# Peptides against a protein of PDB entry 5JNO: the designs that were tried, part 35

Target 1, 112 residues: chain A of PDB entry 5JNO
Amino acid sequence: MVAKFQPPPEYQLTAAELKQIVDQSLSGGDLACRLLVQLFPELFSDVDFSRGCSACGFAAKRKLESLHLQLIRNYVEVYYPSVKDTAVWQAECLPQLNDFFSRFWAQREMED

## One batch from the design tools (peptide; made by RFdiffusion4, then SolubleMPNN)

Design b1_p15_1_s2 (from b1_p15_1, 8 letters changed)
Fold by OpenDDE base, seed 5:
Structure b1_p15_1_s2 (fold): chain B 112 residues (1-112), chain A 15 residues (1-15)
Amino acid sequence: as target 1 above (112 residues)
Amino acid sequence: MDEHFQQLIQELLEQ
């Protein structure tokens, strides 16, 4: 039995929530960036998780992991079936996600 | 596609 991948409860969107994000989005790449912010606000917090787990290296929490990217892709695919094609995903969504995430942290490092 | 995402597609097509 292949265990069906189920998103963790904290990363599940209803149809109404997803539609609201889509209605605000200009493209599949823009939708991907909005999903990144909505699903994973913890990736954008300055909260020093340093206060709770001396074993979780500070550097690992500021990276887009495979799970994050897979969840975003699955939600984008609901409205943009073309991202099923890996070439489309890598050309239209993945660069925008990486640029958005990198720019966010680069700007924060300049404000500190 | 996982069941969760298939359900979302169905719900959105019915709107």
Scores: peptide ipSAE 0.482, ipTM 0.896, DockQ to the pose 0.026
Fold by OpenDDE base, seed 4:
Structure b1_p15_1_s2 (fold): chain B 112 residues (1-112), chain A 15 residues (1-15)
Amino acid sequence: as target 1 above (112 residues)
Amino acid sequence: MDEHFQQLIQELLEQ
């Protein structure tokens, strides 16, 4: 019995919510970045950066985990079925996600 | 594709 992947309830978008995000998006990569912000606001909060052990200097570098990327990909695939192809995902969406996320944290590191 | 995402596709096609 393959356990059907079900997104956690906090990461379940309705069709209306997804459509609103899509209507604001210019591309699959832009949609992916908007989904990142909307689904996972916790990844952008400073509160957890300060909870990184001040003693070890390992601010728990918030990384995009496989779960985050899989959820984003699944939602993007609803409107952009071509991202089912891993090569398309890695060319069109994944670099934009990583750049957006990295730039956000790089800017925060310069403000401290 | 998971059932949740299939439902989203179906709902969006019906609009």
Scores: peptide ipSAE 0.483, ipTM 0.896, DockQ to the pose 0.026
Fold by OpenDDE base, seed 3:
Structure b1_p15_1_s2 (fold): chain B 112 residues (1-112), chain A 15 residues (1-15)
Amino acid sequence: as target 1 above (112 residues)
Amino acid sequence: MDEHFQQLIQELLEQ
């Protein structure tokens, strides 16, 4: 049984929402970065979830996890089916995602 | 491909 990967309800985009993001995107890599911001705003929040629950160990992981990357890839694949190829994903989307995310936090750490 | 993404593709192709 291939486990049907269902996105959690909080990460489900409608066709209209996805189309709006795509219409603003210049490439598959640009689309991936826009999806990162739209799907996972919690990864860009200053709210140290660590300040609220020292007991539950939810350090807001300022890290892109496999789940985040898989969700982004699946949405990008809707308009850019070439990203099904892992080599294309790793060349066109993954470096842009990592660079965008790293630059965001590097800039925020310099503003403090 | 997950059913959610397949449905999404179909909805976008029908517009």
Scores: peptide ipSAE 0.479, ipTM 0.894, DockQ to the pose 0.026
Fold by OpenDDE base, seed 2:
Order: structure tokens, then sequence, then C-alpha cells
Structure b1_p15_1_s2 (fold): chain B 112 residues (1-112), chain A 15 residues (1-15)
């Protein structure tokens, strides 16, 4: 039995919301980055960076978790069915997601 | 594909 992956209600986009994001997107990778920002604004907030125990040096390095990536991939797949292929996902979307996310935090670390 | 994403595809195809 393939466990039905059900997105949490907080991460459920309507068809209209998804279409709006797609209409602004230039590529599957660009769509993935826009979905990252729209679905998971909490990953870009400083609130959790400050909650990292200053004493233990465990800056809670926000990482893109498998759940985040899976949700983004599922939405991208709606308009870009080629990302069903893991090789395409890893070549076209993942590098852009990781680069965008890493650059965001690298810039924040330099400003602090 | 889960029911949510299938529904999205269906709604988008009907537009």
Amino acid sequence: as target 1 above (112 residues)
Amino acid sequence: MDEHFQQLIQELLEQ
C-alpha cells in the first residue's frame, strides 16, 4: 500500500493560487523557488535563528527537509510532469532550491 | 499521486 501522501492543510494550495504562482514562473526551477517562499515562509523568518541556543553554537541551521522538497516537487509536477523523473528534479529544481535557500541564509549570516 | 494533487490537476484541466 503506497501511503497516501496528504499535504498538511497549511500547505494546501488551491488551483487558483497555484496557477498564479505558475503564471509568474519562468521555469520549473523558478516555480520551485516561488513555491518554497509561498509554502514555507517560516523557513525564512529570523525567529528560529534567534531561538538557536547561542550557548551551544547550534544555530538551528534551517535545512530543507524531505517533506518540504516532496511538497514542492508535487506542485511543480502538476505543470512540469518531467520532474517525475528524479534525474530531472535533481538537475533542474534541486540546485536552484538549494542555491536560493543557501544564498538567503549566507547573506543573513554576513549581515549579523 | 495523492487526492489533493489529482484534484488540482482536474480543476486546472477544466479551466
Scores: peptide ipSAE 0.480, ipTM 0.894, DockQ to the pose 0.026

Design b1_p15_1_s3 (from b1_p15_1, 6 letters changed)
Fold by OpenDDE base, seed 3:
Structure b1_p15_1_s3 (fold): chain B 112 residues (1-112), chain A 15 residues (1-15)
Amino acid sequence: as target 1 above (112 residues)
Amino acid sequence: MEEALEELIRELLES
């Protein structure tokens, strides 16, 4: 059996916090994008640490990792149980997330 | 989060 995914404390939302996001959402895909912003603001940071510290060799990662996606999916499932179906998740939420994230960075690159 | 950043995200969510 696959163990139930437990988010790290820094990514734990209360029921009230989740409901607030849901109330702003128009669909499961929209909810997923809003969760991405709320849970992982670090993915939208303009800070380039490698520029400030060449010795560190740290490079900011601008990609959605499996753990990000799994965590988002877990919360989306609370109000959109259909995304428990992988086909639904892949059709309704993943494209929304990828498009949103890509568009964000595309626009940010144009502004700089 | 910067206000300008929030505005950009809002625009993206609404588009």
Scores: peptide ipSAE 0.455, ipTM 0.891, DockQ to the pose 0.132
Fold by OpenDDE base, seed 4:
Structure b1_p15_1_s3 (fold): chain B 112 residues (1-112), chain A 15 residues (1-15)
Amino acid sequence: as target 1 above (112 residues)
Amino acid sequence: MEEALEELIRELLES
């Protein structure tokens, strides 16, 4: 039996917290973007941790990784079960997530 | 999260 995916404790939302975000959302894609902001504020930080450490080899990346997307999808599924279908997820949520994230950093780079 | 950042995110969500 395959175990249900469980998010790390730092990325766990209570039912009340999730409902609050859902109440602010107009669609599954919109919900996904709001979850991105709430779950992973570090992805929107200008702090480059590698800049101060030339020896550690750490490189800060501004990209959405599979784990980020999986966690978001898991929460979106609670209120939009249709995104369990990969085709629906790829059509309704992923484009909005990628567009939102890209636009964010495009704006921030213009200000830097 | 800084207020200016929150405002930017809000604007992006609404556009």
Scores: peptide ipSAE 0.456, ipTM 0.891, DockQ to the pose 0.132
Fold by OpenDDE base, seed 2:
Structure b1_p15_1_s3 (fold): chain B 112 residues (1-112), chain A 15 residues (1-15)
Amino acid sequence: as target 1 above (112 residues)
Amino acid sequence: MEEALEELIRELLES
């Protein structure tokens, strides 16, 4: 038996928290984008909060990794079970996530 | 800065 995916504690949403985000969402894709912002605010910051080494000037690559996408999909599935179908996920959510994330950084880059 | 970020995100979500 494969254990159900359990997100790390820092990415665990209560039913009430998830419902609040869902209530603000108009679609599965919209929900996915809102979850992206809520779960991973660090992806939208230029500031590296790592205490260890600021001297190296290392900045994490601005990309959505598999863990990010998997966590988001798991929560989206709660209210939009159709995204369990990979084709639906790839058609309805992934393009919106990528577009949202890309547009964000494109606009931020124009401000610098 | 946080407010500006929230505004940008809001705009993106609404477009």
Scores: peptide ipSAE 0.455, ipTM 0.887, DockQ to the pose 0.131
Fold by OpenDDE base, seed 1:
Structure b1_p15_1_s3 (fold): chain B 112 residues (1-112), chain A 15 residues (1-15)
Amino acid sequence: as target 1 above (112 residues)
Amino acid sequence: MEEALEELIRELLES
């Protein structure tokens, strides 16, 4: 017997917080992107900022890891149960997440 | 988040 997934405390959203994000979302894919921003702001940190922090040793990461994606998917499933189907997740959400994240960094690189 | 960064993200979400 396995307990249901519980996100780490730092990634726990209240029902009200999640609903607020959902209310701003136009689709499951859009919700996924908004959750990405809300849950993992560190993934959008400027590399120059990370270089400037000698005290914390923070290093920016420009990769969506499996844990990131799983956490996002778990929240998306609350309002879009269809993404429990891997094919739906891969067709409707993953491409949007990857595209959004890639476009973000492409824009940042272009501005430098 | 910084205002400029937030605006960029918002623009990306809307495009």
Scores: peptide ipSAE 0.453, ipTM 0.890, DockQ to the pose 0.132

Design b1_p15_1_s4 (from b1_p15_1, 7 letters changed)
Fold by OpenDDE base, seed 2:
Structure b1_p15_1_s4 (fold): chain B 112 residues (1-112), chain A 15 residues (1-15)
Amino acid sequence: as target 1 above (112 residues)
Amino acid sequence: MEEAFERLIQELLES
């Protein structure tokens, strides 16, 4: 048996919260990007995690991980069921997510 | 959590 995907408690949106984001969205791809910002603001932070750990000196990589994408897709499917099709997800949402995320950090790199 | 999520989906679809 495969368990139904459930978001972690910290990433569980209320109906009102999700509706608010949807109402602001123009498309499935746009919704995906808005969910990215709302669910994972830490991915857009300038915080250097290496400061807190002198021993490891590790800096978190700025990338979208599988969990991020899965959570976003799960919510997008509510209003855009077509993204259940992987081909649609890869054509309509993934490119926009990656472009948005990459452009964000590319711009920040130039400003630093 | 599963029930809560399912209720969320239903609420959104019916609203």
Scores: peptide ipSAE 0.034, ipTM 0.638, DockQ to the pose 0.025
Fold by OpenDDE base, seed 5:
Structure b1_p15_1_s4 (fold): chain B 112 residues (1-112), chain A 15 residues (1-15)
Amino acid sequence: as target 1 above (112 residues)
Amino acid sequence: MEEAFERLIQELLES
């Protein structure tokens, strides 16, 4: 038997919280994007890490990692079970997530 | 900044 998904505490949404996000969502892909923002605000931080380290000039990586995507997918599956199919996930959600994330930073870089 | 962030997200999701 497959164990039930249990996200880390920092990414644990209550049923009410998840429902609220779902109610605001127009599709599985839209839900995925909203979850991305809700669960991982650090990926959208305007903090310039190079300012914090004058010695190394470190800049934070802006990347969607497999763990981020898996956590989002697990929540999307609750209301859109079809994304359990990898082909559906790759066609309906992944392109929207990647597009949304890339557009966000592209626009932010122009606005700064 | 929080409000501006929320507005930007909404605009992106509506596109």
Scores: peptide ipSAE 0.024, ipTM 0.657, DockQ to the pose 0.131
Fold by OpenDDE base, seed 1:
Structure b1_p15_1_s4 (fold): chain B 112 residues (1-112), chain A 15 residues (1-15)
Amino acid sequence: as target 1 above (112 residues)
Amino acid sequence: MEEAFERLIQELLES
């Protein structure tokens, strides 16, 4: 018996919060990007996590990890059940997420 | 960040 996946408390959205994000979204891909920003603002921060870590000293990675994507997908599928289909997720949401994330940092790098 | 994000999202959706 396996328990149903539940997001960690820090990534838990109330129904009202999720609805608000959905109402602001134009598509499943847009929703995914908005969720990315809302759930993981640290991925868009200029702060290097290594700055506060004397123990590791390793630079923070600006990368979308599988857990990030899974959490986003779990919320997206609440209002867009079709993304339960991996092909739909890969066609409608993943490209939007990757493009947005990549463009964000590419633009920031050019502005520095 | 929010305003910049919105602009980028719109750009992405229009591409």
Scores: peptide ipSAE 0.026, ipTM 0.677, DockQ to the pose 0.172
Fold by OpenDDE base, seed 4:
Structure b1_p15_1_s4 (fold): chain B 112 residues (1-112), chain A 15 residues (1-15)
Amino acid sequence: as target 1 above (112 residues)
Amino acid sequence: MEEAFERLIQELLES
C-alpha cells in the first residue's frame, strides 16, 4: 500500500496561518518569498542543517531545491490559482524567489 | 505528490 503524501510537520501550515501570510502579501510572487522565509528559516542561517524528512526525502541545504519550490507553490496555488500554470509560476514567482534568496546571501557575503 | 498535497490543503481549508 502506498502511503498518502503529507508535508513534513515543520512545513505544515494551518489555514489560518496561511491566510495571515496571504493578507500580508502583495502578489503571488511576494507570497512565495514570504512563504520561503516562514517555511524554511534554515536556508537563511549560518548554521549547517542536516534536518530533513525521512519520508519525503527533504533535506535542508543552502540552496533552493525542487522540493522547496514545490511546497511553496502548493501553498501559493491556494490563493493564486494562476500559478497552477507552469508558465505563470516560472514568470511570476520563480524569479522573485531566486532574486530574493540570492540577494540575501550576496548581502551577507559583503557584510562578513 | 503535488496532487496529494493540494488535496490535503483543500481538506484543511474546508475543515
Scores: peptide ipSAE 0.026, ipTM 0.629, DockQ to the pose 0.026

Design b1_p15_2_s1 (from b1_p15_2, 6 letters changed)
Fold by OpenDDE base, seed 3:
Structure b1_p15_2_s1 (fold): chain B 112 residues (1-112), chain A 15 residues (1-15)
Amino acid sequence: as target 1 above (112 residues)
Amino acid sequence: PTPEDLLAERAAAAL
């Protein structure tokens, strides 16, 4: 038996908060993108965290990590249980997330 | 644009 994934406190959504996002969503993939924006606004920030500490060598990465994807998938599953199937997740949600995130930064790079 | 702008464009394109 595998323990149920628990989101960090900063990424917890109440049922009401999740429903509000769902009500705005047109599909599971759309819901996933909306969750990305809602849960992880820091991924869309121009803030250079590497400037905060010259000694740590940290550079903010513009990528979707496993934790982000797992959290989004967990919430999407509540209203779109078919994404419990990995093949469905990879066909319906994951490409839309990646395209959305990539398009955002591609446009930002063109404007700067 | 903001992420919200992209969400709006995405929704409009889906119509």
Scores: peptide ipSAE 0.680, ipTM 0.943, DockQ to the pose 0.880
Fold by OpenDDE base, seed 2:
Structure b1_p15_2_s1 (fold): chain B 112 residues (1-112), chain A 15 residues (1-15)
Amino acid sequence: as target 1 above (112 residues)
Amino acid sequence: PTPEDLLAERAAAAL
């Protein structure tokens, strides 16, 4: 047997919390985007204080990392088991996540 | 716009 991936405590959702997000979602891809916003609000901040070096002014690049994507996918699978298939995940969810995230920062950059 | 604003726009476009 292989142990299931356990999210860090700060990214643990109860069944009730997940259901609330699902009830707002129109699709697996939409659910993925909503999970991104709920789980990782720090990715939408101008300054990342959780990563990098405050002394040298380094800030991590604004990107979706493997851990972010894996956590989101794990929750999406609960209601959309088909995303367990990598091809489905890459066709239905991953493009929507990337487009959503990129669109957010593209708009912010144009406003500055 | 906030992330929530973009989510709302996605929802509106899907209707």
Scores: peptide ipSAE 0.679, ipTM 0.942, DockQ to the pose 0.890
Fold by OpenDDE base, seed 1:
Structure b1_p15_2_s1 (fold): chain B 112 residues (1-112), chain A 15 residues (1-15)
Amino acid sequence: as target 1 above (112 residues)
Amino acid sequence: PTPEDLLAERAAAAL
């Protein structure tokens, strides 16, 4: 059996930190977007990390990976248990996350 | 705009 998933230390929110975000949220989908911004500010960075290091071969990827989504979902479930249902997660949260993330980068491209 | 700006826009649009 697989042990209970534990987030990496850098993504471990205290109950107080999570509650603060929840208090600002209007819905599960909104909470998901706020968690995205709070937990993963690097996904919105203007810094070209790939250019910053020619020796390491690092290429920054602007995408929401499974780990990002899983971590967000785990926290959302605390206050919105219904998202444990994959159908609910895919209807209420995932589209909002994808739309939010894509709109951010679309706007940035238009400004350049 | 910052991600926080977009969050604010979402909140305003939902009210």
Scores: peptide ipSAE 0.680, ipTM 0.943, DockQ to the pose 0.891
Fold by OpenDDE base, seed 5:
Structure b1_p15_2_s1 (fold): chain B 112 residues (1-112), chain A 15 residues (1-15)
Amino acid sequence: as target 1 above (112 residues)
Amino acid sequence: PTPEDLLAERAAAAL
């Protein structure tokens, strides 16, 4: 038996905080994108995370990792239980997250 | 543009 996943304290949303985001969301995929912005603002930062750390890479910080995705999915499941199905998560949420994230950085790259 | 700007554009397009 695998223990229930618990988010780190810095990513723990109250019911009220989550509801506020949900009230602004039009779908599970939309909710996922909003959670991405709210939970992980550092992924949209211009800060060079590799500076001063040879083990860190800015490019790595510009990718959605499994931990980020799992945290988002956990919250989306509360209001959209269908995403508990991996196939639904991969069809409805993941593409929207990736497209949203890619669009952001593509625009920033063009502005350089 | 900020990520919030993109969210706003996304929401507008979904209407």
Scores: peptide ipSAE 0.679, ipTM 0.943, DockQ to the pose 0.875

Design b1_p15_2_s2 (from b1_p15_2, 6 letters changed)
Fold by OpenDDE base, seed 2:
Structure b1_p15_2_s2 (fold): chain B 112 residues (1-112), chain A 15 residues (1-15)
Amino acid sequence: as target 1 above (112 residues)
Amino acid sequence: PTPEQLLQERQQAAL
């Protein structure tokens, strides 16, 4: 038997919480972007609040890491089983996530 | 949805 991936407590969503996000989503890709914002707000901030230190002024990394993508994919799979196929994930969700994240920071850079 | 839209939605949901 293969053990299910267990997300860290801070990234655990209840069925009700996930359903709420899904109800607002138009597609698997859209759901992925919504999960990105919900699970990892620190990626959209100038400082990394997840480390428990706001005083050090440490800037959050502006990239999506494997852990971020894995967690998002696991939740998306619940309602969109097709993303279990890596090809589908890379065609439908991953590009949208990258585009979404890139657009955010591109706009922020122009506003500064 | 734009990044700004989703960020705003999250903030509203957290209230």
Scores: peptide ipSAE 0.590, ipTM 0.924, DockQ to the pose 0.117
Fold by OpenDDE base, seed 5:
Structure b1_p15_2_s2 (fold): chain B 112 residues (1-112), chain A 15 residues (1-15)
Amino acid sequence: as target 1 above (112 residues)
Amino acid sequence: PTPEQLLQERQQAAL
């Protein structure tokens, strides 16, 4: 038996907040990308934490981790139950998330 | 929508 997933407090959305994002979304994949930006703005930051803290040696990586994807999927499922099927999630949402994230950093790399 | 567009929407909503 697996317990129901609970997001950390900093990634908890109210029903009203989620509905607002859904109302702006055109599809499950679009909703996923909007949730990515709303929940994890730090993944799009140019801030170099290692420069600010030489003592800790922290180096941020630009990647989507399983926790990010799990949180997004759980919220998408509320209004798009079909993504409960892993095949649907991998066909409709996951490629859009990866393309969205990679395009952002590819664009930023070209501008440097 | 592009990543830049969605980031802009987030910034505007936070004001």
Scores: peptide ipSAE 0.588, ipTM 0.924, DockQ to the pose 0.138
Fold by OpenDDE base, seed 4:
Structure b1_p15_2_s2 (fold): chain B 112 residues (1-112), chain A 15 residues (1-15)
Amino acid sequence: as target 1 above (112 residues)
Amino acid sequence: PTPEQLLQERQQAAL
């Protein structure tokens, strides 16, 4: 049996919250980007945690990790079941997520 | 939508 993935409490969306985001979305890829912003606002933070806490050695990285992508995919699947197919996920959602995230930081680097 | 647009939407929704 494959256990159903359960997101951590801090990343749990109610059905109503998810539907609200879906209603604003134009596509699966768009939904993915909206979920990225809603679920992980910390990924868009200008705070340099490594600089703020040199003693702990923690360095905040500006990258999308497997957990981020998995959580987003799980929610996208609710309304776009086709993304259960990895090929579809990689063709329809991942490129938009990566471009979206990259564009954000590319712009910020120009402004800094 | 641009990242800036979605971030703005998030901020507005939180208010």
Scores: peptide ipSAE 0.589, ipTM 0.925, DockQ to the pose 0.141
Fold by OpenDDE base, seed 3:
Structure b1_p15_2_s2 (fold): chain B 112 residues (1-112), chain A 15 residues (1-15)
Amino acid sequence: as target 1 above (112 residues)
Amino acid sequence: PTPEQLLQERQQAAL
């Protein structure tokens, strides 16, 4: 049995915080995108940490990693239990997350 | 909602 994922403390939402986000959401996919913004604002930062140090190898800032996705999914499934099905997650939430994140940075690329 | 809209909502909520 796989151990239950426990989010890092900085990404722990209270029930009230989660409910507020859910109340603003139209779907599981929309909720996922809202959670992305709320939980990981650093992924939308213009600060390039790799600029000052090319040797540090920091290049993962503008990427959704498995930990991000897993954490978002765990919160989404509280109100949309169907996403416990991997096929549903991959069809309804994951594409929206990727598109949302990609659109943001694509737009920023044009503005810079 | 667009990324800009959601980011704006977050910023407003933090005020």
Scores: peptide ipSAE 0.588, ipTM 0.924, DockQ to the pose 0.119

Design b1_p15_2_s3 (from b1_p15_2, 4 letters changed)
Fold by OpenDDE base, seed 1:
Structure b1_p15_2_s3 (fold): chain B 112 residues (1-112), chain A 15 residues (1-15)
Amino acid sequence: as target 1 above (112 residues)
Amino acid sequence: PTPEELLEEERLKAL
């Protein structure tokens, strides 16, 4: 038997915090994108910032890892239980996340 | 929200 998934403390949202994001969301996919921004601001850090921080050794990541997706999905499931179905997650939320993230960086690269 | 304003609200839902 395995214990229920518990997010790391730095990614723990209170019920009130989650509800606030949900209230702003138009759909499960939209909620997923909002959670992405809320939980993982480091994924959207400037490229120049990454290059300029030799002291902290910071390196920005430009990919969504399984842990990111799992955390987001677990929160989305609270209000959109249908995403517990992998097919629904892959059809309704995952494309939205990927498109949002890709478009963000595509836009940033075009502005350089 | 940001970034960047949730990609201009998902590019105003039509881009």
Scores: peptide ipSAE 0.697, ipTM 0.942, DockQ to the pose 0.391; fails the geometry check
Fold by OpenDDE base, seed 4:
Structure b1_p15_2_s3 (fold): chain B 112 residues (1-112), chain A 15 residues (1-15)
Amino acid sequence: as target 1 above (112 residues)
Amino acid sequence: PTPEELLEEERLKAL
């Protein structure tokens, strides 16, 4: 038996914190988006780290990576166990996450 | 809970 995935300390939510987010959520997809904002505020930042370090070549990317999605899915699964099924995750949560994230940056690009 | 108040609650999806 493989041990369950453990989030990094900076992304660990208490049961009470998670419940608060769940109580505000209307669906699994909505919960996923709320978790995205709560867990990863850095993904919505306008800070360009590459500008601060021209020598290192590091650039912040505006994309959802596997770790982000896995962490969100793990928390959503607590209250929506059906998302353990990849087909359900891809139908109910993943599209909403992608749409939310892409729309956010599309809006920001229009303002810049 | 921003960002952009959760994109205006998914652009007023429920409205």
Scores: peptide ipSAE 0.703, ipTM 0.944, DockQ to the pose 0.456; fails the geometry check
Fold by OpenDDE base, seed 5:
Structure b1_p15_2_s3 (fold): chain B 112 residues (1-112), chain A 15 residues (1-15)
Amino acid sequence: as target 1 above (112 residues)
Amino acid sequence: PTPEELLEEERLKAL
């Protein structure tokens, strides 16, 4: 038997905090995107990552990693238990997250 | 919400 996933303290939401996000959400996929923004504002930062090393021309890779996705899924499962099924998660939530994140940065690259 | 206002509320649900 596997122990339930426990978020790190910096990514813990109280029941009330989670409920507020859920109340604003229209679907599991929408909830997932709202959680992404709420939990990981650093992924949407305006910071120029090359500023840390202007000489080397470093460009940070912007992607959603397994930890981000697992944390979001853990919270989505509370109100949408069906996403415990991996097929449902991959069909209903994961594409929404990826599209949202990709579109955000695509738009930012056009504006900046 | 934002960023940026949840991508214009998912672009006003696709318009």
Scores: peptide ipSAE 0.698, ipTM 0.942, DockQ to the pose 0.412; fails the geometry check
Fold by OpenDDE base, seed 3:
Structure b1_p15_2_s3 (fold): chain B 112 residues (1-112), chain A 15 residues (1-15)
Amino acid sequence: as target 1 above (112 residues)
Amino acid sequence: PTPEELLEEERLKAL
């Protein structure tokens, strides 16, 4: 049996926090993108700044990893149970996440 | 509420 995924403490949302995000969301895909922004602000950090800071040694990550996706999916499922179906997740949420994330960085590259 | 106001969500949806 597959164990229930438990997020690290830093990525644990309260019911109230999640509800606030849901109330602002227009769809499961929109909710997923909002969760991405709220849970993982580090994925949107300035690459130029991070690379320029030799003292901190921080390296910007521009990739959505399995743990990010699993966390987001788990929260989306609370209000959009249909995403428990992998096909629905891959059709409705995953493309939205990827498009949002890629477009964010594409826009940032144009601004630099 | 950012990043970039969810990429101006309306613009994002239009693409």
Scores: peptide ipSAE 0.698, ipTM 0.943, DockQ to the pose 0.369

